# Peptides against a protein of PDB entry 6DSZ, part 54

Target 1, 361 residues: chain A of PDB entry 6DSZ
Amino acid sequence: NYVVTAQKPTAVNGCVTGHFTSAEDLNLLIAKNTRLEIYVVTAEGLRPVKEVGMYGKIAVMELFRPKGESKDLLFILTAKYNACILEYKQSGESIDIITRAHGNVQDRIGRPSETGIIGIIDPECRMIGLRLYDGLFKVIPLDRDNKELKAFNIRLEELHVIDVKFLYGCQAPTICFVYQDPQGRHVKTYEVSLREKEFNKGPWKQENVEAEASMVIAVPEPFGGAIIIGQESITYHNGDKYLAIAPPIIKQSTIVCHNRVDPNGSRYLLGDMEGRLFMLLLEKEEQMDGTVTLKDLRVELLGETSIAECLTYLDNGVVFVGSRLGDSQLVKLNVDSNEQGSYVVAMETFTNLGPIVDMCV

## One batch from the design tools (peptide; aimed at target 1 Y313 G317)

Design b2_p21_3_s4 (made by RFdiffusion4, then SolubleMPNN; from b2_p21_3, 11 letters changed)
Fold by OpenDDE base, seed 1:
Structure b2_p21_3_s4 (fold): chain B 361 residues (1-361), chain A 21 residues (1-21)
Amino acid sequence: as target 1 above (361 residues)
Amino acid sequence: MRFKKLTEEEKKFLEELEKAL
């Protein structure tokens, strides 16, 4: 009788930082297959608060704060297309995770996208967008009274979406996406009409981006726009300004994850397939009219970590490196390099015992 | 096939989630 003591999954599939437990608490949320781990970030390290099982493998996990909420809500989408919006409630010592909204977003007809599930939230919390199937964009309106996640599909002419984000500072919810066609990879924008349930023409497009452009980063105001990350190049576009860099150092390994460090979008962490950690810097130029424009982009190598599946900046130069292939880490970013020229110091390592194939029957 | 035993908390959460979904 092998009592296979069901080991907890240790491979990290996603992580997010925000204020989920309270308005004041900084939380780290970690997705490990079907498990969600909730921590409070403290001066002493990560304090575990709750561990919960999800109804399936977590495919999307995003924190968002609707207007009038004191703390963040959690959107989860499972690989079986079960969507929920979760709220943390604490009443004395009693801790409850409350489902505010739920629904199954599976379509009866559609080809599942080969690049997997993409889930995004409008920065103004007007809607959730889902790319589940080729040629479809699912919209979940975020109405305060919706206990049920009522979704609808908009047809995308672009069948091969690589990545998609909602842009900041748009009057209407606006997506920016990288797509592939027979002519190459391109960037396009669409406004999402909730009323008409259709796409309107977005503010800008960029045809013929780098052939291996793989990620879109939506940039907050005052810059706005998006960063497009490729194999060889990093580009910025906001409709008015285009800037591209091709730092040789990023050619060595594919960038696979990113996380915003500063709320204003001036710095981003980048992780590659070799476990190299970079800082992407957006240099500001203040114009005489008080407008802020992008002056330049820079990439700096910080050091080496475990191969990141996801990155999240916590606070005070502490970064959580969520790894699927290796040990997850808490690392400290230092201003000065060590003797090896690294700005990264491992603070804590979380042993990865390998992928637990939870057969969710 | 390692069947992971859900914790009682995970089971309860899943049961509540299943009732909600």
Scores: peptide ipSAE 0.000, ipTM 0.326, DockQ to the pose 0.014
OpenDDE base, seeds 2, 3, 4, 5: peptide ipSAE 0.000, 0.000, 0.000, 0.000; ipTM 0.307, 0.330, 0.298, 0.273

Design b2_p21_4 (made by RFdiffusion4)
Pose (drawn by RFdiffusion4):
Structure b2_p21_4 (pose): chain A 361 residues (1-361), chain P 21 residues (1-21)
Amino acid sequence: as target 1 above (361 residues)
Amino acid sequence: AFEEMFNEPLDWDELTEKLSE
C-alpha cells in the first residue's frame, strides 16, 4: 500500500514566542503535529521564514537562550520520546536548522500519566525537566558537552501529578506542582539538586488547593510565586503570602490555557472551552521603600475568541489564538470596547479543518 | 487598513483602568 498527505495537519497544538531567527526578531513558532512553522512579526503581519518538518509528534516546545548565547535555542520533544535542541542559523543565503543536541529519553519502566507529557525549563536555563511517567521526574542538565542528550531520573513520591512549573527567583532550581492523592489534591514544593540527583525540601509549606486545580503559572522575578488556576477559584501562592479570588463568572467553563502578557507578569490571558478570553491581573502597590509588591487579583472578561489550545500575545495589542477545535485566528485587543462589550476584534482567521469526525465524497 | 490596525500600539494602563471601572 502507499500513503500520502493530501492536506497538512491544520490544528494548532502549541505556539511559543521568542527571539529565534535573530535578536529582537519576534518569532511565532506554531506546532501542528509533525510540522513546525516559524514566523517573523513584521509590519505586514505574520510573515514566515521557514516551515520545517520533523519525524515526530511535537509534544513539548519551549524556547530559551542560556548563559551567554546569541539567540534563543529551541527545544522539542517527540511523543515517542525524541528530544532535540535546535538553532536557527541563516549564516548563508539559505536557512538550516542545526541540531545542537539530540537524544531519546524513553524509560523502559514508566506508565504515562493522566494529563500527558509536561516539559518545563529552568528560569535561568539550568536544566530541562520532564514529567513523562508517573512517579518519575526526569532531569536533563544543560551544559555544552551534553550534545548526546544524556539524562537521569529522580523519583517522585507524589504519584498523580497534574501540572508542574519551575519557580522564578529561588536560591536554586525549585519546582511547584499540583498533585493528587486521597483527601483532595495539593501543591508541594521541591528543589532539584543536579549535583546529588535528589529532591530537597522545597521553599515553602504544602498548601491545600481547589479540587480541580488544573494549571500552574510561573510568576516572573519582580513578584515571584506561582498562580494556580482551578475551576472556580484563582489562587496565588508564594511562601506565606497568599491571595485568591473566586468569581462565579468562571465556573461555567474550565480555564484551559494561559499566556503571559507583560514581562512583569502584571497581566495574563486566560481561555475557556466556551471560547472566552479573560485578563488575569496582579495589581501593584509600590510602597515607601521603592519596592514593588502585589496586592490583589482581578479577572474581567475581554470578549471571546475561538476555542484556544494555545495562546500568545505578539506585539502592539495583538494576540495569536491557536485553536485546535476550530480556526486559529489573529486578534486585536482595544482599550475602547467599541461594539458591545467585546474588547476583542478578529483580524485574520486560519483555515482549520478541525477534528474531522466524518466525511463523504 | 490591516497594517494600520496591526501596528497600532495599545495603552495597557488605560485598559486596566477601564476594566476596573

Design b2_p21_4_s1 (made by RFdiffusion4, then SolubleMPNN; from b2_p21_4, 10 letters changed)
Fold by OpenDDE base, seed 5:
Structure b2_p21_4_s1 (fold): chain B 361 residues (1-361), chain A 21 residues (1-21)
Amino acid sequence: as target 1 above (361 residues)
Amino acid sequence: ELEKLLNTPLDWDALVEKLKA
């Protein structure tokens, strides 16, 4: 009997940064298949705090802070459509991960989307949105007193959603999404009515975006709007302003992940399929009336890392590179480039022993 | 060495200037 000591998963399939353990602690949360790892980011590096086994592969992992919460809560959705909201509680040395709410959000009818599960949270914590099935947008209202995550579906006319995010600064929860139809790829917005359980017309749309437009980044205020990332172009739209760039450097490899560096959305990290790490810069222009508008977009190569499945900025130019295909890394951004012209230095490498093929024995 | 790297703030303005050059 070879007790194959079930090697802990090493491939990273998600990572998020926030304040989960306390309001003051900066945490890195890492999803490795069915395992959640919780770290505190310290001056000395990543301090492990807790590991949590989940009842399925983690498909969505998002931190959010409802009004009047002192710290972030964690939303998890598994590949089996088990949803939960988790809270960290510590009493002395006793650490517990409390399930505040749970539910199964699987539909009996629906075609699972080929692009997989998308889960998003409204920046004002009014709802969770889920794209699980083609032609459906699932809404989980966020209510503090609700221990059972109840969901409803809104029909999407757009059957082939590529990516979706909630926008910032909207009176009603507003989604922005890239979709494909026979005419190409397009961007559309919808307001989500919780009361009526329907979509209302959103503030803007952009027809005929780049054919390979694959990602939506919601931009915080003061800019607002969204960034649409394609294979050849990066575009910004907020309803009033449109800006597009086509930097040749992004044509070499598809951008596959992003992370916001600044709370105001002035800087983003981008990772591509070759492990190149980029900075996306939003240049501001202050108008005479005190309004801030987007002046320009820039993309700059920082260096190379492991191929990122996910990126998350920690602090002090430290970035966690979560890799599924290679070793995950803790990297530092530097002001000065090395001899190879790289602004990236690997500080720590986390060996990836490959995907644990769940041999269901 | 690692501790120094983690504790050293990044001068973002200086980095952005270098990237634009």
Scores: peptide ipSAE 0.527, ipTM 0.881, DockQ to the pose 0.904
OpenDDE base, seeds 1, 2, 3, 4: peptide ipSAE 0.503, 0.503, 0.507, 0.505; ipTM 0.874, 0.877, 0.875, 0.875

Design b2_p21_4_s2 (made by RFdiffusion4, then SolubleMPNN; from b2_p21_4, 11 letters changed)
Fold by OpenDDE base, seed 5:
Structure b2_p21_4_s2 (fold): chain B 361 residues (1-361), chain A 21 residues (1-21)
Amino acid sequence: as target 1 above (361 residues)
Amino acid sequence: SLEKLLNTPLDLDALVEKLKK
C-alpha cells in the first residue's frame, strides 16, 4: 500500500496582502484549493506562520478592517457557499484562528453564474456583496456582534455581470459592475440600501464600453471612481471624468489580474495570460482649489513572470505572483532594466506540481 | 541572496520615471 501522502496543493487560486496577524505585521495569505497559508513578510523573505484547512475550496478571500479593529479580519467564502470571518489570535506561542462569524449563503433557487463566484467588501466595512447567481446580488451586513452571517438577496436586473466592485468614497455602499446584454457590455453603478434591501440609482453609468471589458478596479480617494479593463482599452470613470487609453501592448494578451500598489490608487500591477507584468499609472493633476483629478493613464511593461492567477504587491518592490498554471514566484522590481529590458527579477520560485487530481480511488 | 534583494530598497518613483522615458 503506497500511502500516496496526499501532496499538499501547490496551485495558487488566490492571494491577499494585509495586516492579519498584527497591526504591524505585513502578511501574505495564499489560497491553495482548501488550504490557507499565512506568511509574515520579512526582510529575509516569507516566514510561514500557520496553515489552515478550510471546509471546501476557497472561492473568495478578502481582508478587511472594520472600524475599531486593530488588525484585519479575513472573509472566506468556499465553493460550497460556506462563509466565515476569521481572526488571528496569538497568546504567547499559541496561535489560534478564531471564527468570528460563519454561515451558509447558498440559495435553494438560482442559476450559478458561469463566471463563478465574486465576493467583494465595502471599503467602509458596511457589507459584503456576493455575486453567486445570475440576477441576484447577495448582501451580508457586517455586524460585530453577529456570529451568524445572515444574508439577503437583491434582484439584479442585469443577468450577466462580468465583474463587480464596491466603490470608495460613497456615502452609501455603491457597487460598480460590468455587465453584458444583447447590445454589448456596459458599466453601471447602484447604491445598496441595507435598510430597504434594494438598489438605488448609482452616481453614474457608462453604456457601450469595450466588448471585452472584463475587470473593474475600484479606485480610492482622491481619484475615486473605477478603472475598466478590456482587451484593447483601459478606461477610467468617476462620474465627472472619463478617460480612455488603448495601448497596443495590452492587445497581445488578456489582462487577467490586478493589484493596487499605492494606497491612494496611483499605481497598479496588471498581469496577462502570457505572464507579462505591467504597471498601470494614474497621473494626477492638482487643481487650483487643491482637488486632485486624473490627468492621464499610462501602461508600462515591467517584464515577465509566471502566469498570474493573482498578484499582490508586498513591500519594497517585492511582488508575489500567485500562479495556478505555473510556479508561483516572489519577484523584485528594479529601477534599472536588465539587458533584456526587464525590470523584474525572480527572487524565489514555488514549484507547482499541478492540480491535485482528487483520485477518488 | 534572497535576503539581499529584499533588503535592497526600491525607489518606486525612480522606476516610474524611468518607465516614462
Scores: peptide ipSAE 0.316, ipTM 0.824, DockQ to the pose 0.869
OpenDDE base, seeds 1, 2, 3, 4: peptide ipSAE 0.035, 0.303, 0.295, 0.315; ipTM 0.624, 0.818, 0.815, 0.820

Design b2_p21_4_s3 (made by RFdiffusion4, then SolubleMPNN; from b2_p21_4, 10 letters changed)
Fold by OpenDDE base, seed 3:
Structure b2_p21_4_s3 (fold): chain B 361 residues (1-361), chain A 21 residues (1-21)
Amino acid sequence: as target 1 above (361 residues)
Amino acid sequence: SLAELLNTPLDWDALVKKLKE
């Protein structure tokens, strides 16, 4: 009996940082196909805590903290449309990953979107939104007592959604999305009514954005609004303020991932298809009434890493670079550039042995 | 060491200042 030790997947397809094991622990969670790896960020480095096998390829992995929870919960959606909410529990040396809620969110009718599965969580934890199929937005209401993830669909008139996020600071859950029609790409917002199970008109829209606008970043308060990233431009909009930049440096390669560095949304990491790591800076202007508005956007090259599928800031300028195509890395940001002008130093490299072809035997 | 690097705070203001130069 050759126990073919099934080679563990090494290609990273998602990563997130938060407080999953406890309120105090900083965790790095890494999705590698069907495997979830949980680490604690310690003074000594990444300490492995648990590995979890999932019943399918992880397509969405998001941490969220409902009101009254002491630590983050984990939402996972698989490529087979199995959704679950996971909780970490430790009792002495016993570590359990508990499924608080689960459900299958597959529809019998609908065209799977070509841009893949998008899953988002409302910052106030009122709902999960899913773009699985063209012309549909699926909503999972978040209820603490519900072990069954029940979903409903809202018809989306915009058939070709490129990216979607929930906005911050909205009285009702509000989505912001980039979509494509025959006239180009546009940004629109909708309020999501849980009661009526419909979209209401959102606070703002921007027609005719850059043709290659590909990502939406929801910006926390005090700025609010969203950043739209394209091939040639980065734009900010919050309903009152619009600002666009077109830094030549981003034209060289497509930005493919982002991560917020700080809670106030003043800084973001951006990764492109060439493995360049950028800092996006939001410059603030304080108004006489004490409101904070966006003064300017700036993009700066930090250095080069492996080609990021996902980025997540840990702490102390340490960034995990999750790579699907190359080796994943733990990198440090430095105040001073090296001789090559890089502010990035690789601390640890995690060998990628390539895609495990799940040979369905 | 990895531990030293992980435990050394980043002066974000200094970094941002340098990036702006």
Scores: peptide ipSAE 0.503, ipTM 0.925, DockQ to the pose 0.909
OpenDDE base, seeds 1, 2, 4, 5: peptide ipSAE 0.021, 0.377, 0.464, 0.370; ipTM 0.511, 0.868, 0.913, 0.871

Design b2_p21_4_s4 (made by RFdiffusion4, then SolubleMPNN; from b2_p21_4, 10 letters changed)
Fold by OpenDDE base, seed 2:
Structure b2_p21_4_s4 (fold): chain B 361 residues (1-361), chain A 21 residues (1-21)
Amino acid sequence: as target 1 above (361 residues)
Amino acid sequence: SLQEMLNTPLDLDALVEKLKK
């Protein structure tokens, strides 16, 4: 009886950083199919703390901190629509991952979206939003005392949503999304009424964006608004300010992931399908009234990495490059370029043994 | 060393200013 030790998955399909183990610890959480790996980021590198087996492929993994929590909680949604909120608890040497809440959010009726599962959390932790099915937006209200994740659907008139995020600095939870119709791709906003379980008109919209607009980045205050990334252009909009750039360098390969570097949203990492790593820069202008507005956008090439499925800026210019197609990497950004003009140095490489083809024999 | 790289502070502003030149 050869116990074929099922090879642990190595392909990364998601990563997040935050303060999950404690308020002080910087964590890296890595999703590898059904496996969650929890690391503490230390001066010595990534220290493994816990591995957790999930009941299905992790489709969404997001850290969030509700009001009155000392550390981040983890939201997970699986590809089988099992949702949970997890808490890390340490008692001496005993480490437990506690399920604070759980539920199944599958609908009996609905067309699964071709662009897959999108899960987002309101920055003020009022709700979780899920795009699971075409023409539906699912809302999970966040209640601290609720052990059961209850969800409801709001009808979306826009059937083909490409990407969606919650905006920052909104009185009501507000989504911003790219959608496609027969006329092209557009950006729209909706306020989400938890009470009435409906959408209200959002603060702004932008019709006829770039045909290949694929990503929404919600920008924190003081800028607010969103960045829309396409194949040829990067656009900022906040209702009052519009700015677009079309740097030739991004046209060469599709940007597929992003991660915020600064808490204020002044800098982002971008990864493309060729493994190029960019920095997106938001240049501020301070007005005489003390308001901060966007002056300009810039994109700068840092170097080359493995093809990122996800990026996570850790600290001190250390970046985790989570790769599905190649080896994941821990890389360092440097002020000085190397002889090849790269500002990126690989520190550690994590071998990807390829997709576990579940050969159902 | 890996440890030296992890412990070396990055002046991200200095990097950004260098990228702009």
Scores: peptide ipSAE 0.346, ipTM 0.866, DockQ to the pose 0.870
OpenDDE base, seeds 1, 3, 4, 5: peptide ipSAE 0.335, 0.340, 0.332, 0.332; ipTM 0.865, 0.865, 0.862, 0.864

Design b2_p21_5 (made by RFdiffusion4)
Pose (drawn by RFdiffusion4):
Structure b2_p21_5 (pose): chain A 361 residues (1-361), chain P 21 residues (1-21)
Amino acid sequence: as target 1 above (361 residues)
Amino acid sequence: SEETLQEELKELHEEDEEKEE
């Protein structure tokens, strides 16, 4: 027999922003299935440079440039456990994606968990963290000689884990995650020590959270902490400081995705399965000592995009809406809500044949 | 309120203009 592709996969599973082509090259990297698309934000709109293709299902796609690098290094993990670090290199008149490092990191003894694979990267590029199997948190230290991607497993007493994030602004690599056991689910803190390959007691107390907490947000350096998005209550956790708001405007649909807008983290974008687009706010309270603190949380609806699996703010009040169940599109957010109450205006839609349930000729 | 949200959005657009300059 013989199989050919009549149409490339159109559903968008992942999208990230960063400086990948050069420095201050606003790149939009869109993950479909086995395809990877790279764009440069130009005055024209989204203009591509190179659409590559891999022999794997892209499950983790993150960007970073470690200590003393020219441009961001891309990291990709296949669902069949193929890990690689890539680098866009346009040294010549052509384009080559050099593979700085690669290595298969499958464990012969783990059970894939509910909520699938999670790939997290340290705030200061100390290591790559993986959550492939239940009870096993895998660490991949980041240096130069680790070109044959080597790794080691730590053990995780917390068995059922929902979402994991690396916390910003800590003494060393620290992890914040939501896990589940009997008596609801909680949030616990750990420290990753890649010198002893162990877990150390985390920065702050284990808190009880909402029963349906589904997302953890890494809050940047000026504020620090973690934002946990459940079904009904949006909570902020940072040591002893704790804030939460529970608008009934949210419970109608589960919040699925989030995206950081400002570098400060004062504004965030949220998405519903009903197709909404929220703006999560961390309002500031600059005090007498020239320091900046955070006072409250406010969520107010912006309008509605399509159902988003990915979410990314590009530039000049524009957001790329990566849709898996429908057409992905380009959106302009305006200060003046011109028509109705939707601060959202569609600019461009991308044909997505979506989940093909049935068909005929 | 709606005015508070508009102020936040306005600040965002001003920051984007400053970055262009």

Design b2_p21_5_s1 (made by RFdiffusion4, then SolubleMPNN; from b2_p21_5, 11 letters changed)
Fold by OpenDDE base, seed 4:
Structure b2_p21_5_s1 (fold): chain B 361 residues (1-361), chain A 21 residues (1-21)
Amino acid sequence: as target 1 above (361 residues)
Amino acid sequence: SMEELKKKLEELEKEEKEKKE
């Protein structure tokens, strides 16, 4: 029996940053196919804490902090529709990853969406939303006492959802999504009623966005609303304010990932298909009443990295670039550019050995 | 077809409504 020690996957297909191991620890969590790697971010770099084998390819990985939790919990959905909520527990040297809740969220009826699985968490931790199938939005209510993840579907009239997020600052859980119909791409919002298990009319919509609008970024308070990323344009909408920019530099390659830098949503990292790293800046205007409004949007080219599948800002200008196609990187963002005009310096590179071809023997 | 998908979604919506009762 040759136990072919299956080479560990090196291609990154997801990453997230938060406080998973403790309230004080900054963690980097990396999804590599079926493998979850947990690091503590230190001044000296990434300290490995634990590796966890998952029962399937990780399709969604999100940290969230329910009310009354001291640290973040981890939601994972696999490509086989196994959902779990994980908790980190440490007792002395003993480290356990505990399943707080689990369930299978596969439907018997539905067309799997071409854009794959989307999983989102309400910022107030009221629910998890899943776009698994065309014309369905699955809701997992978040209940602390439930060990079994129960889900229900809400029908979406919009059959071709491109991306979806929960908005911040909404009384009811509210989704914002880009969808495509025969007339083009549009943005719409819905409130999600847990009680009635239906959609209510959301606060706003934007018809006829850019034809290649591909990503929604929910913006936290004080700005609120959403950013819509296209091929040629970046737009902001919050119901009251609309702003659009079309920086020529983003036309060169499709933006494929993003990550929020500032907790208040003032800055976002953007990565494109050429490995260019951008900063999206939200310029604030403070009103006389103390309200903060968005004044303008700017995009700055920071430099070049490996082609990001995912980005996560760690701390002190350090960014993890998770790459599926190339080597993942730990990079430093500098205030001043180098001689080549780059603000990006590679600190560490993690060799990608390519896809483990499961040689089914 | 999109029509077949709509029909399946209507059937699913009906089944989910019947589970609420």
Scores: peptide ipSAE 0.103, ipTM 0.755, DockQ to the pose 0.010
OpenDDE base, seeds 1, 2, 3, 5: peptide ipSAE 0.090, 0.088, 0.087, 0.093; ipTM 0.734, 0.738, 0.728, 0.739

Design b2_p21_5_s2 (made by RFdiffusion4, then SolubleMPNN; from b2_p21_5, 11 letters changed)
Fold by OpenDDE base, seed 2:
Structure b2_p21_5_s2 (fold): chain B 361 residues (1-361), chain A 21 residues (1-21)
Amino acid sequence: as target 1 above (361 residues)
Amino acid sequence: SMEELKKALKELEEEEKKRKE
């Protein structure tokens, strides 16, 4: 009996940061196929706390904090459409990952989207949104007392959604998405009515964005709105203000991931297909009435890393670079560049042994 | 500009120090 010790997956397919273990702890959660790794971020680096085997490949992993929770909860969706909400509980030395809610959100009828699974959470924790199938937006209402994740579908007229996010600062849950039709790519918003189980007209739209617009970043208040990232351009829109930049440096390689650095959305990390790490900067303008508006957008090259599948800013200029194709890294952002003009220094490297080919024997 | 990036990184470091105090 050859006990083939199944090699643990090393390729990272998702990462998130937040306060999952406690209100005080900063955590890094890493998805490696079916494995969830939970770390505490310390001054000395990443301290492993728990590893959790999931019932399938993790497709979505998001932290969220419902009103009245002291710490974040974890939403996970697997590639087989098993959804759960997890809570960390520690009692002395005993560590338990508690399933608060679970459900299967698979539809019997639907064409799985070619662009894969998208899962998003409303910033006010009113609902989870899922783009699983073309022409459908699935909604999971968030209710504290519900142990069973129930979902319903809303029909999307837009069949080819590229990316979708919930916006901040909206009275009703509002999605912003990039979609493609025969005329090109466009940005649209919808309000989501839980009561009527339908979309209402959103606050704004932008037709005919860049043909290769691929990502939506929801921007927190005070700016609000969204950033749309393309191959050649980065645009901002909030219904009242539109700004666009076309820095030549981003044209060289496609931006594939992003992460917000600060709570107010003034800075973002961007990673491209060549492993270049950028800082996106939102310059504020304070109006005489005390309102804050976006003055300008800037992109600055920080340096080079492994090709990021996901990025997360931790603290004190430390960034986790989750890589699927290469080694994952902890990197330090420095105020001063090195001799090569890089602001990035690798602190730790995590060897990626490559894709685990599930040889179903 | 390189100066603006340095300023942004410095501001980030200062903000993080204030959160840890």
Scores: peptide ipSAE 0.280, ipTM 0.820, DockQ to the pose 0.902
OpenDDE base, seeds 1, 3, 4, 5: peptide ipSAE 0.248, 0.000, 0.256, 0.251; ipTM 0.800, 0.284, 0.802, 0.799; seeds 1, 4, 5 fail the geometry check

